Peptides against a protein of PDB entry 1BH9. Designs and how they scored, part 39

Target 1, 89 residues: chain A of PDB entry 1BH9
Amino acid sequence: FSEEQLNRYEMYRRSAFPKAAIKRLIQSITGTSVSQNVVIAMSGISKVFVGEVVEEALDVCEKWGEMPPLQPKHMREAVRRLKSKGQIP

## One batch from the design tools (peptide; aimed at target 1 I45 V54 V79)

Design b2_p29_3 (made by RFdiffusion4)
Pose (drawn by RFdiffusion4):
Structure b2_p29_3 (pose): chain A 89 residues (1-89), chain P 29 residues (1-29)
Amino acid sequence: as target 1 above (89 residues)
Amino acid sequence: YSEEQLEEALEELQTTILEDMIEHPAWYE
């Protein structure tokens, strides 16, 4: 396999949102503070969401006869499709 | 905190991430 497959996997494996921002964002909405578990669970769910959007946008870029990197028009279009399939909020 | 508050917080978190992804898609690719 290529250095890139390996490096693409490593990034996938360890990419994660900083807990500090996830927590401040959530607690700045509940007013109350929140737990370690809530932050981690929210991070996991958000990573899956990011995953569905990029995966879906990569498909649009592919079908529009274009190549990566993903452009803004791809992200928004992907969002519209995911909402139609009703698979993202 | 309540369940409804956490659902709203999750929606806001994902909306903020999505807005940032639209502005910087390469970061998330």

Design b2_p29_3_s1 (made by RFdiffusion4, then SolubleMPNN; from b2_p29_3, 15 letters changed)
Fold by OpenDDE base, seed 4:
Structure b2_p29_3_s1 (fold): chain B 89 residues (1-89), chain A 29 residues (1-29)
Amino acid sequence: as target 1 above (89 residues)
Amino acid sequence: MTKEQLEKAKEELMRKVLEEMIANPEKFE
């Protein structure tokens, strides 16, 4: 495994979302109960998503010649870039 | 629950995640 793969794995692993909060959010939209499997799937997708955004933000920070920690401006720029690439809506 | 509802939920979740990440970037490193 490459260092990049390992780093991405750690970012994904560190990202966690409260199961109950995700369930409530989905239910507020669907108007009905949501299965545990759907919540688990959504949690996993969110974890991967966070990792991708953080990776982009770190790239932004580096390209701007700045040092960690990440700031809101890095996240905002990362979002803009990912939207431009069509990776997020 | 429909596929459309799930997609809508996914998009809303992503939006909420982004808002949190922008507000508290230090929590995601």
Scores: peptide ipSAE 0.507, ipTM 0.882, DockQ to the pose 0.684
OpenDDE base, seeds 1, 2, 3, 5: peptide ipSAE 0.504, 0.501, 0.492, 0.501; ipTM 0.882, 0.881, 0.879, 0.883

Design b2_p29_3_s2 (made by RFdiffusion4, then SolubleMPNN; from b2_p29_3, 13 letters changed)
Fold by OpenDDE base, seed 4:
Formats: sequence, structure tokens, C-alpha cells
Structure b2_p29_3_s2 (fold): chain B 89 residues (1-89), chain A 29 residues (1-29)
Amino acid sequence: as target 1 above (89 residues)
Amino acid sequence: MTKEQLEKALEELLKKILEEMIKDPSKFE
């Protein structure tokens, strides 16, 4: 599982994550088969995670007195803030 | 699988997602 692999599924990124890719990633780490329920849970958490990051990034953008679209700098700052808040790892 | 393994998997997934989001935010808005 790689960032490029995620990119290949860009059409799904806004609404869902590719279960196959997620499954492979999990299995590469656990070394064992992964249930659909685990994949579903991971996918759900990922979606929520994306939402949280985007939301924070938009807040950053606004607080900086800037206008969308979001830029990498907004995302980077969002991540820093979310980490400091303990909302993301 | 163990809780630790799942947590590790999730963390890795989130890290990769973050990298993509930072690289191209437009794909996630």
C-alpha cells in the first residue's frame, strides 16, 4: 500500500476509500487475513479523519484571512493543530 | 489480529492519507 495506490483511487476519496487497498494495507501489517468488518471500520474512520482534517484546514484558512481553495499549507497547519488537540495521532 | 496491530494499521493508513491530502488538497474537498 502506497500513496500512489491511494492516488489511483482518487475518484473514491471524497465519499469512500477503496476497500481492497485498505485490506491489503492492514494485512501487510498484521500478516493475517482481515475481515470485512475491520475493513469497513477502518474505512469509516478514514472518512471521518479526512472530514476532520478538511474542517480544520478550512478553519485555518479562514483564521488566516484567506479564501478557498485549500492549499497544502492549510492542510499542514490543520494537522499540527489537530495533533496538538489530540484529535489525530 | 491484535489491538496493537489494528492500531498500527490505522495509523499507517492515516499517515498515507495525510500525505495525499497535503500533496493535493483538492482531491479531498
Scores: peptide ipSAE 0.552, ipTM 0.897, DockQ to the pose 0.550
OpenDDE base, seeds 1, 2, 3, 5: peptide ipSAE 0.548, 0.546, 0.536, 0.551; ipTM 0.896, 0.894, 0.893, 0.897; seed 1 fails the geometry check

Design b2_p29_3_s3 (made by RFdiffusion4, then SolubleMPNN; from b2_p29_3, 14 letters changed)
Fold by OpenDDE base, seed 1:
Structure b2_p29_3_s3 (fold): chain B 89 residues (1-89), chain A 29 residues (1-29)
Amino acid sequence: as target 1 above (89 residues)
Amino acid sequence: MTKEQLEEALKALMEKVLEEMIENPEKFE
């Protein structure tokens, strides 16, 4: 990815999944207070994860002989493929 | 916080992200 692409993913992540929301999500699961470091780690992992999914989706789009923008079907297929590869749960 | 709890949290977060990506793919380009 270019720096610009990474920045877009980061912007979206921050807007859609703010640290506060991530913290609440984790706390809802663990039932305990969550440190800033854990939230930072989860945020970082999310960024990488988004990038990997988008890359797969773009590959799907291309292999299907289609042009951007990405559509839900590309994302769904990307998820299927990544699950098949064991790269995501 | 146990490793299992963190893994569960990560999985939940990933699922939420995927849902958002599927619903709004244009936001991730």
Scores: peptide ipSAE 0.507, ipTM 0.886, DockQ to the pose 0.638
OpenDDE base, seeds 2, 3, 4, 5: peptide ipSAE 0.489, 0.489, 0.502, 0.502; ipTM 0.878, 0.880, 0.885, 0.885; seed 3 fails the geometry check

Design b2_p29_3_s4 (made by RFdiffusion4, then SolubleMPNN; from b2_p29_3, 14 letters changed)
Fold by OpenDDE base, seed 1:
Structure b2_p29_3_s4 (fold): chain B 89 residues (1-89), chain A 29 residues (1-29)
Amino acid sequence: as target 1 above (89 residues)
Amino acid sequence: MTKEQLEEALKHLQEVILEEMIKNPEKFQ
């Protein structure tokens, strides 16, 4: 699992992150087998996470007096704000 | 799998997601 894979799958636009990719990522980190339920949970959490970041980025865009589509600068600022609030790692 | 392992996995996944969202925001809206 990589940034390129995430981009290729356009995960946010889907109902869930690609299950196999999420499973492989978790396994690469933990070094152990991962249950289907864990993958489902991680996929769901990730979807919600993306939504929260997009929401913050839209707020940034609006407050800067700009209009969608969101650009990298909006995403970067959203991440900065969410990190400062302790809402994301 | 321990709680710590899951937390680490989630953290890494979120970091990857953030980097991709910054680089390619069009894929997430």
Scores: peptide ipSAE 0.596, ipTM 0.914, DockQ to the pose 0.558
OpenDDE base, seeds 2, 3, 4, 5: peptide ipSAE 0.591, 0.589, 0.593, 0.594; ipTM 0.912, 0.912, 0.914, 0.913

Design b2_p29_4 (made by RFdiffusion4)
Pose (drawn by RFdiffusion4):
Order: C-alpha cells, then sequence, then structure tokens
Structure b2_p29_4 (pose): chain A 89 residues (1-89), chain P 29 residues (1-29)
C-alpha cells in the first residue's frame, strides 16, 4: 500500500476534536457544567457527522465530474441530500 | 442539565462544525 493510504488511515484513526472547545460550547448552552463522558460522547457523534458529510460530498464531487479537494458547493449540496434522506438533523 | 438541553447542544455543535466545514472543507477532508 501507499504512504498515502497509511497516512490517510492514521489521520482517520486519530483525528478528534479538542475537548476544551466541545465542553465550552455545550456548557455555554446548558448553563450548567457537563461531564467528561458527555464531551467524549459528543465528540464521537460529531466525528461520525463529519464523516457522513465528507463521504456524501465526495460523492457529489465525483458525480459532478470533478476532483477533490472538496469545494464549498459540494458540502452544501451534500447537506441538502442528507437532509432529504433524513439521515442528518 | 436536561436531555432536551443536551439534544439542542448537540445540534448546535454540529451546526458550528458544518459552518467550519463549508468555509474550510480541506481541513475536514
Amino acid sequence: as target 1 above (89 residues)
Amino acid sequence: YSEEQLEEALRKLQETILDEMIEHPEWFE
């Protein structure tokens, strides 16, 4: 396999949101503070959401006869499709 | 905190991430 397959996997494996921002964003909405577990669970769910959007946008870029990197028009279009399939909020 | 508050916080988190993905999709690719 290529250095790129390996490096693409490593990034996938360890990419994660900083806990500090996830927490401040959530607690700045509940007013109350929140737990370590809530932050981690929210990070995990958000990573899956990011995964579905990029995976869906990559499909749009592919079908529009274009190549990566993903452009803004791809992200928004993907969002519209995911909402239609009702798979994202 | 309540369940409804946490659901709203999750939606807001995902909306904030999505705004950043639209402005910088290469970061999230």

Design b2_p29_4_s1 (made by RFdiffusion4, then SolubleMPNN; from b2_p29_4, 12 letters changed)
Fold by OpenDDE base, seed 5:
Structure b2_p29_4_s1 (fold): chain B 89 residues (1-89), chain A 29 residues (1-29)
Amino acid sequence: as target 1 above (89 residues)
Amino acid sequence: MTQEQLEKALEALNEKVLKEMIENPEKFE
């Protein structure tokens, strides 16, 4: 593989969601077909959510006096804190 | 398709994403 392929993979891994899976998830709940635009919109909202969780996790890591990379414990604590703040369900 | 259904879908999506984030935090850093 090439550096370009690796770069595309990393970009996908970090910022993209599998459209097909998201579409299926939404349709399983709505019971109706959903458009590509709905999938895109939902993906975008989820990306914002991801950003908020990562930001909190980084803050947790720092406050615990630890260094990157983030670990599962940072993410779990971040989620707990965000729920406590009412920022996520 | 209702707003309630979409909100439920979003919550379900985010729950799955959270599991992924917890399991593979380095992917999102």
Scores: peptide ipSAE 0.581, ipTM 0.905, DockQ to the pose 0.680
OpenDDE base, seeds 1, 2, 3, 4: peptide ipSAE 0.570, 0.565, 0.569, 0.583; ipTM 0.905, 0.903, 0.904, 0.909; seeds 1, 4 fail the geometry check

Design b2_p29_4_s2 (made by RFdiffusion4, then SolubleMPNN; from b2_p29_4, 15 letters changed)
Fold by OpenDDE base, seed 5:
Structure b2_p29_4_s2 (fold): chain B 89 residues (1-89), chain A 29 residues (1-29)
Amino acid sequence: as target 1 above (89 residues)
Amino acid sequence: MTDEELQKALEELQRKILEEMIRDPARFE
């Protein structure tokens, strides 16, 4: 599984992730079959995760006195801040 | 599937998501 594979099937919205891609990723790591419930749970966690990262990035953008759309630099800074807060691994 | 394996999968998924978000931020807004 690669980020390119996720990108190809990803729905361009914060609220939805391709279950098939998530299932493939999990199975690549565990080496075993994955239940639908686990995929649903992982999808939900991912949705929340994206929302929190975007929220932080928008805050960075605003605090830097810049306007959307978000740029890579906003995302990178958001990640650094969230890691510092222990909110993401 | 163990809790450790699931946690590893979650962290890997989040890492890949972040890579995509950094590559193309606008599509996630």
Scores: peptide ipSAE 0.599, ipTM 0.916, DockQ to the pose 0.577
OpenDDE base, seeds 1, 2, 3, 4: peptide ipSAE 0.594, 0.595, 0.590, 0.594; ipTM 0.914, 0.915, 0.914, 0.916; seed 1 fails the geometry check

Design b2_p29_4_s3 (made by RFdiffusion4, then SolubleMPNN; from b2_p29_4, 13 letters changed)
Fold by OpenDDE base, seed 1:
Structure b2_p29_4_s3 (fold): chain B 89 residues (1-89), chain A 29 residues (1-29)
Amino acid sequence: as target 1 above (89 residues)
Amino acid sequence: MTKEQLEKALEELMKKVLEEMIENPEKFE
């Protein structure tokens, strides 16, 4: 495999929440079987959510005058900011 | 399933995602 192929795969793996894990989580809460469509929807929402958090974290990193890679402190601050804006629970 | 159950599931999922992102930011960048 080329380096590019490995890179794409890794990026995919990073952004993807295993549908099986999401399904199990939902089922643990509902106590019943969950449809594939619900899992797909939840997966999609999660992907968007991750994107929003990363975007905020990158903004934090930049505003602090720091350079990537992102660190836990950037993520924690991003979460605090998003919570204060009411954008995340 | 009810709307409340789905909302609760989403909230729990978000919490788990945030924990993972905070502990392993390099996996999401």
Scores: peptide ipSAE 0.492, ipTM 0.880, DockQ to the pose 0.722
OpenDDE base, seeds 2, 3, 4, 5: peptide ipSAE 0.473, 0.481, 0.488, 0.490; ipTM 0.875, 0.878, 0.880, 0.881

Design b2_p29_4_s4 (made by RFdiffusion4, then SolubleMPNN; from b2_p29_4, 13 letters changed)
Fold by OpenDDE base, seed 1:
Structure b2_p29_4_s4 (fold): chain B 89 residues (1-89), chain A 29 residues (1-29)
Amino acid sequence: as target 1 above (89 residues)
Amino acid sequence: MTKEQLEKALEALQQKILEEMIADPSKFE
């Protein structure tokens, strides 16, 4: 898929997980307050992470000879592949 | 916050993201 298509996906990724939600999740795990810097860092890492998963899913979609939009099956396969590569936990 | 706590938080966050992406891919494209 083209860079333009990936850029459009990035727009969605950027809005997928607001900082407030990330902060709440981290705090729910640690049981303590989380600094803004930590939230920013986690947000950035998450955006990169989403991008990698989406790119893999798009590759899966293409390799299967299918067209967007992405479906759950593409995402699930992408996750399996990324895990097998050791790229995601 | 310790390094271990951050790592655990990151993994949890990533797992949540994956669940959301699988549940509704349209939210990410």
Scores: peptide ipSAE 0.597, ipTM 0.908, DockQ to the pose 0.693
OpenDDE base, seeds 2, 3, 4, 5: peptide ipSAE 0.595, 0.591, 0.588, 0.588; ipTM 0.907, 0.906, 0.909, 0.909

Design b2_p29_5 (made by RFdiffusion4)
Pose (drawn by RFdiffusion4):
Structure b2_p29_5 (pose): chain A 89 residues (1-89), chain P 29 residues (1-29)
Amino acid sequence: as target 1 above (89 residues)
Amino acid sequence: LLSPEAAEELATLTVEFIEEKARELKEEL
């Protein structure tokens, strides 16, 4: 395999949101503070959401006869399809 | 994989997603 497959996997494996921002964002909406578990669970779910959007946008870029990197028009279009399929809020 | 402008779009969607889930969490509490 290529250095890139390996490096693409490593990034996938360890990419994660900083807990501090996830927590401040959540607690700045509940007013109350929140738990370690809530932050981690929210991070996990948000990573999957990011995954669905990029995966879907990569498909649009592919079908429009274009190549990566993903452009803004791809992200928004992907969002519209995901909402239609009703698979993202 | 992402352009800077596409990364900004994705970040905004991610913040909106987390905020929506936080509002659901507030209702449950």

Design b2_p29_5_s1 (made by RFdiffusion4, then SolubleMPNN; from b2_p29_5, 11 letters changed)
Fold by OpenDDE base, seed 4:
Structure b2_p29_5_s1 (fold): chain B 89 residues (1-89), chain A 29 residues (1-29)
Amino acid sequence: as target 1 above (89 residues)
Amino acid sequence: LLTPEAQEVLDKLVEEFIRKKAEELKEKL
């Protein structure tokens, strides 16, 4: 797995991130209006989160001796490992 | 690359992540 491939994926995901949906979700939780800056910030950290999960999932896939494309089991295991490492909440 | 199923899992993970962060934000308001 190359960092270039991951980077291309991150760029794709970032460009497709639904800010409107994020705004609605945050507002549903906070119970109040949310500024565009908050949505942008949340979008940004969510992108980082995605990158970390995918990177870890690729590592999991490789360590398990498997080949892409990534499967749900890789994603779930990645999250478990990242939580264990304290890298994600 | 992700399978469609993996993408669905990722989408749910992102939503949960945002929800947790939003809860933290709510606590600070």
Scores: peptide ipSAE 0.606, ipTM 0.913, DockQ to the pose 0.897
OpenDDE base, seeds 1, 2, 3, 5: peptide ipSAE 0.602, 0.605, 0.602, 0.604; ipTM 0.912, 0.913, 0.912, 0.914

Design b2_p29_5_s2 (made by RFdiffusion4, then SolubleMPNN; from b2_p29_5, 13 letters changed)
Fold by OpenDDE base, seed 4:
Structure b2_p29_5_s2 (fold): chain B 89 residues (1-89), chain A 29 residues (1-29)
Amino acid sequence: as target 1 above (89 residues)
Amino acid sequence: LLTEEAQKVLDELVRRHIEELARKLKEEL
């Protein structure tokens, strides 16, 4: 990874999971208020998820004999593989 | 690292992941 690509990815990770948005999303599903700690935990889990998906997608890309940047098909395959490995629900 | 389309897919995957976890949370409430 170039430093520039890494920086963009880090910036994305920082901005992709605002607490307010996560809280609203969770509450829209649960139908009730959730604690700040739940939101914080979910934010952290989401960041880990992103890292795992991207890492797996890079592996998929390589195993398919393809070159970066990652494409949607790599991301979708990554999730399928992570689920099969039991790394994500 | 990612194409713009890949990033959009990632965003959707994240959303669905959170939704799935939230559904499980709802079941425990």
Scores: peptide ipSAE 0.609, ipTM 0.910, DockQ to the pose 0.788
OpenDDE base, seeds 1, 2, 3, 5: peptide ipSAE 0.602, 0.603, 0.604, 0.608; ipTM 0.909, 0.908, 0.909, 0.910; seed 1 fails the geometry check

Design b2_p29_5_s3 (made by RFdiffusion4, then SolubleMPNN; from b2_p29_5, 9 letters changed)
Fold by OpenDDE base, seed 4:
Order: sequence, then C-alpha cells, then structure tokens
Structure b2_p29_5_s3 (fold): chain B 89 residues (1-89), chain A 29 residues (1-29)
Amino acid sequence: as target 1 above (89 residues)
Amino acid sequence: LLTPEAREVLEELAREFIEEQARKLKEEL
C-alpha cells in the first residue's frame, strides 16, 4: 500500500463495523443480548480479519502476476489461503 | 485498492466471519 491507499483503507476499516451493527448481527445469531465488551472485541477481531484478508489478497494478486485494484477472486482466494495457513478460523 | 465488487465481497466475508464467531459464542453461552 501507498500511504494514501493505506489511509483510505484505514478510513474504510474504521467505518465498516459500527458498534450498533455488530451488536445487532451478533444478537441475531445468539438470540440474546451480548455485552458491550463482546461487541468491542468482535469489532476489533473483525477489523483485524479484514486487514489480513486485504493484505493476503494483495499477495495473491501479486503472486498471480496481476495488478491492482483487487477483485473478488483475490478476496476469496485470500480467505482460503488464510484458513489454510491457520491465520483465521 | 479494491474494486467496488471486491469491497462488497470483503464486506460479505467479514459478515460471514462475524456470524461464525457469533455461532461459536452462542455455543458457549
């Protein structure tokens, strides 16, 4: 990433997982209320996940001999590779 | 840099990730 690209990504990442949305999503699965700390933790973990996927996707793109911008196929392959590496569940 | 389509996929992947973690959380409750 260039510094400019990194800045844009950081802005995106910060806006991607608002607390309220995360809380609603978790509660839609659990069927019950969750603590604020759980929401905070989930938000943080999710941001890390997104960061790792993007980083891996850039690597995938490069290894495939392709050029940015990243495409859906890079994202999907990134997740597959990260799971294979045990870096994400 | 992501295409808009890549961003949409990323958002979906993130949602699925959260859902999976939430399912695991549910199992522990």
Scores: peptide ipSAE 0.603, ipTM 0.913, DockQ to the pose 0.844
OpenDDE base, seeds 1, 2, 3, 5: peptide ipSAE 0.597, 0.600, 0.597, 0.603; ipTM 0.912, 0.912, 0.911, 0.913

Design b2_p29_5_s4 (made by RFdiffusion4, then SolubleMPNN; from b2_p29_5, 11 letters changed)
Fold by OpenDDE base, seed 2:
Structure b2_p29_5_s4 (fold): chain B 89 residues (1-89), chain A 29 residues (1-29)
Amino acid sequence: as target 1 above (89 residues)
Amino acid sequence: MLTPEAQKVLEELTRKFIEELARELKEKL
C-alpha cells in the first residue's frame, strides 16, 4: 500500500483522539488531575500507535490478498503482530 | 480507507492502549 493511502488516514487519526478526551480518560484511571504535558505526551504516543496499527493492518490486508477498505480483522491482527514484535505492550 | 467498523475497533484498541499506559502512570503518582 502506498504512502498516499496512509496520508489519507492522518486526518482521521488526528480527530479520533482529541486531547480533551485523552485527558478525561487518563484522569478517570489515575483518579486525579493530570498535567498538560502528560496529555500532550499521551496524545503523541497515541497518534504513533494509531499510525503503526494502520500501517501494520495495511500489510496484513495485502498479505491476506485482500483490498481496502480495512476491516476489523485487519486492525485486530495488526495489534497482535505488533505485540508479538514487542513494538507495543 | 477503513470501514466504519474498523474505525470503531481502532478506537477501542487505542483506548485500551491508553488505559494500560495510564495504569502504569498511576503507579508512579
Scores: peptide ipSAE 0.644, ipTM 0.918, DockQ to the pose 0.864
OpenDDE base, seeds 1, 3, 4, 5: peptide ipSAE 0.637, 0.637, 0.643, 0.643; ipTM 0.918, 0.917, 0.919, 0.920

Design b2_p29_6 (made by RFdiffusion4)
Pose (drawn by RFdiffusion4):
Structure b2_p29_6 (pose): chain A 89 residues (1-89), chain P 29 residues (1-29)
Amino acid sequence: as target 1 above (89 residues)
Amino acid sequence: EALETLLDALAALPEEEQLAFGEFSTPWP
């Protein structure tokens, strides 16, 4: 395999949101503080959401006869499709 | 507004980082 497959996997494996921002974002909505578990769970769910959007946008870029990197028009179009399939909020 | 900010952030990512999520299925926890 290529250095890139390996490096693309490593990024995928370890990419994650900083806990500090996830927590401040959530607690700045509940007013109350929140737990270590809630922050981790929210990070896991959000990584899946990111995953579905990029995976879907990559499909739009592919079908529009274009190549990566993903452009803004791809993200927003992907969002519209995911909402139609009702798979994202 | 938060969703638009997230989508701009995602579009600004390097190609390699976009392909990491594009090529690998992310399972639910």

Design b2_p29_6_s1 (made by RFdiffusion4, then SolubleMPNN; from b2_p29_6, 8 letters changed)
Fold by OpenDDE base, seed 4:
Structure b2_p29_6_s1 (fold): chain B 89 residues (1-89), chain A 29 residues (1-29)
Amino acid sequence: as target 1 above (89 residues)
Amino acid sequence: SALEKLLEALAAMPKEEQLAFGEFKVPLP
């Protein structure tokens, strides 16, 4: 792998939502406390999902002739497109 | 919804942090 590939992977590996934020999000849905293991699992799932959203949102930005940072409108459009492609439910 | 909250959190992040989530999937130039 090239240095650039390694650098990108490292940045991706380090990317994450704050653990506390994920925990609060889950608890807001379940209405009860959740274990650390659940938070860890959901963090990983969220990371993969958000990765797909970000990639699509960047494509949206490009097609709309806009530049990062990603805005809510890019996120919403990305999700719509991913659903249309059958990449997310 | 959970999705909306997640997207809002992402949108609230600095540019560099947002892009990091897609870095591994984004094609190299």
Scores: peptide ipSAE 0.488, ipTM 0.859, DockQ to the pose 0.336
OpenDDE base, seeds 1, 2, 3, 5: peptide ipSAE 0.081, 0.021, 0.022, 0.478; ipTM 0.666, 0.472, 0.460, 0.856

Design b2_p29_6_s2 (made by RFdiffusion4, then SolubleMPNN; from b2_p29_6, 10 letters changed)
Fold by OpenDDE base, seed 3:
Structure b2_p29_6_s2 (fold): chain B 89 residues (1-89), chain A 29 residues (1-29)
Amino acid sequence: as target 1 above (89 residues)
Amino acid sequence: SALEALLEALAAMPTLEQLAFGEHKVPLP
């Protein structure tokens, strides 16, 4: 792995959704309280999802010959590509 | 990659299926 990849990993690893916010969001959708383990599981899945989108967006940015930081257009194209590949609904 | 490392960590944890339907079930919404 490159130093850039390691740096990205460290930033990604240290990032997290606020647990309370995730809990509130889930409960707003389900209409009932959820357990701590459900919050942890959903937080992990959400983080993986964001990671996949960002990784695809970085690929888009590179393929377009552009430099970071990522822009909304990269994120939109990333989502489109992931949908096309069947990786996200 | 960061994603791969996270996936490995998640794979080491109980699955959602195990949490939902295993001996120590987690309440589902």
Scores: peptide ipSAE 0.040, ipTM 0.542, DockQ to the pose 0.031
OpenDDE base, seeds 1, 2, 4, 5: peptide ipSAE 0.034, 0.022, 0.022, 0.029; ipTM 0.500, 0.484, 0.464, 0.501

Design b2_p29_6_s3 (made by RFdiffusion4, then SolubleMPNN; from b2_p29_6, 12 letters changed)
Fold by OpenDDE base, seed 5:
Structure b2_p29_6_s3 (fold): chain B 89 residues (1-89), chain A 29 residues (1-29)
Amino acid sequence: as target 1 above (89 residues)
Amino acid sequence: SALERLLEAIASMPTLEQLAFGENKVPLP
């Protein structure tokens, strides 16, 4: 990768969902306040989940003989496949 | 591998600045 490409990757690697938004979302579901560690853990899990969906979507795109960028149809199919594999509830 | 393709895709993506403020701005969902 070029320095620019490496920088883009690092930006993505270091990216995270907004902590405040994650906290509010969890609280809206659980009805109770959550610790900062829970927010951090859920943020990480969410990022991994998105990564796994994107990886599956890339496989779908390739198997369909199509080229990036990913489209909504690839993402929807990826989710369906992950559900069928039992990787998503 | 799919992971390698993912990494390449990420590396090839427009910058966040371009996505947010460029002429090809992606609408916020």
Scores: peptide ipSAE 0.042, ipTM 0.472, DockQ to the pose 0.053
OpenDDE base, seeds 1, 2, 3, 4: peptide ipSAE 0.036, 0.039, 0.022, 0.035; ipTM 0.493, 0.466, 0.430, 0.468; seed 4 fails the geometry check

Design b2_p29_6_s4 (made by RFdiffusion4, then SolubleMPNN; from b2_p29_6, 11 letters changed)
Fold by OpenDDE base, seed 3:
Structure b2_p29_6_s4 (fold): chain B 89 residues (1-89), chain A 29 residues (1-29)
Amino acid sequence: as target 1 above (89 residues)
Amino acid sequence: DALEALLEALAAMPKLEQLAFGEHKVERP
């Protein structure tokens, strides 16, 4: 891994979704209250997913001959590509 | 917007969870 990749990973590793926000989001989807363990599990899954989207968006950015920082267009295209690959339902 | 796209993708997380853990139903409290 390059130093750039390691630095990016370290920033990613230190980042976290607010627990309350994740709880609210899950409850908005499920229509019922969720346990703390569910929030923790879903927070982890969500973080991994966001990491995958960002990685794909960086690939899009590079393929388009553009430089970081990532723009909304890269993120939208990343999601589209991941859906086409069946990685996102 | 990127944030909107992420939120929409996160709304699919229950399905992704199902894919990741199979029939292991996260016990809904």
Scores: peptide ipSAE 0.029, ipTM 0.516, DockQ to the pose 0.055
OpenDDE base, seeds 1, 2, 4, 5: peptide ipSAE 0.026, 0.024, 0.020, 0.028; ipTM 0.527, 0.515, 0.480, 0.531

Design b2_p29_7 (made by RFdiffusion4)
Pose (drawn by RFdiffusion4):
Structure b2_p29_7 (pose): chain A 89 residues (1-89), chain P 29 residues (1-29)
Amino acid sequence: as target 1 above (89 residues)
Amino acid sequence: SMGLLSPEAEEELAELTEEFIEDLARELS
């Protein structure tokens, strides 16, 4: 396999949101503070959401006869399709 | 991103992710 497949996997494996921002974002909405578990769970769910959007946008870029990197028009279009399939909020 | 996203697409994705987390936090409140 290529150095890139390996490096693409490593990024996938360890990419994660900083807990500090996830927590401040959540607690700045509940007013109350929140737990370690809530932050981790929210990070895990948000990573899957990010995964679905990029995966879907990569499909639009592919079908529009274009190549990566993903452009803004791909993200927004992907969002519209995911909402239609009703798979993202 | 490993070059998979342009800077503009990465910023837009970050906004969408923030909105997603905010809505989910409100639903679970």

Design b2_p29_7_s1 (made by RFdiffusion4, then SolubleMPNN; from b2_p29_7, 10 letters changed)
Fold by OpenDDE base, seed 2:
Structure b2_p29_7_s1 (fold): chain B 89 residues (1-89), chain A 29 residues (1-29)
Amino acid sequence: as target 1 above (89 residues)
Amino acid sequence: SLGLLTPEAEELLEELAREFIEQLTREQL
């Protein structure tokens, strides 16, 4: 897989976590207001998470001798591997 | 969509991301 493909995806996925949406999600759990800095931090961490999952899934896909687009099975395996590596909770 | 993920994979990823945020929120906030 090309770095270009991953880079394009990362740019695309950046739009998936608007601050307002993240803020609402957090507040729906905490029941109280959350600071802008917390929202920014959570947004950043979440974007890294998504990137790591996709990157790992691409590796899985390649190791299985398969071609994109990535399928749920690649994503599930990626998560399992990342958890086993201690890279995600 | 960019086409790197199937629609089903994208949906799963979105759910994973949501669960991740929820987990971190509960653990850290």
Scores: peptide ipSAE 0.663, ipTM 0.923, DockQ to the pose 0.739
OpenDDE base, seeds 1, 3, 4, 5: peptide ipSAE 0.657, 0.659, 0.659, 0.661; ipTM 0.921, 0.922, 0.922, 0.923; seeds 4, 5 fail the geometry check

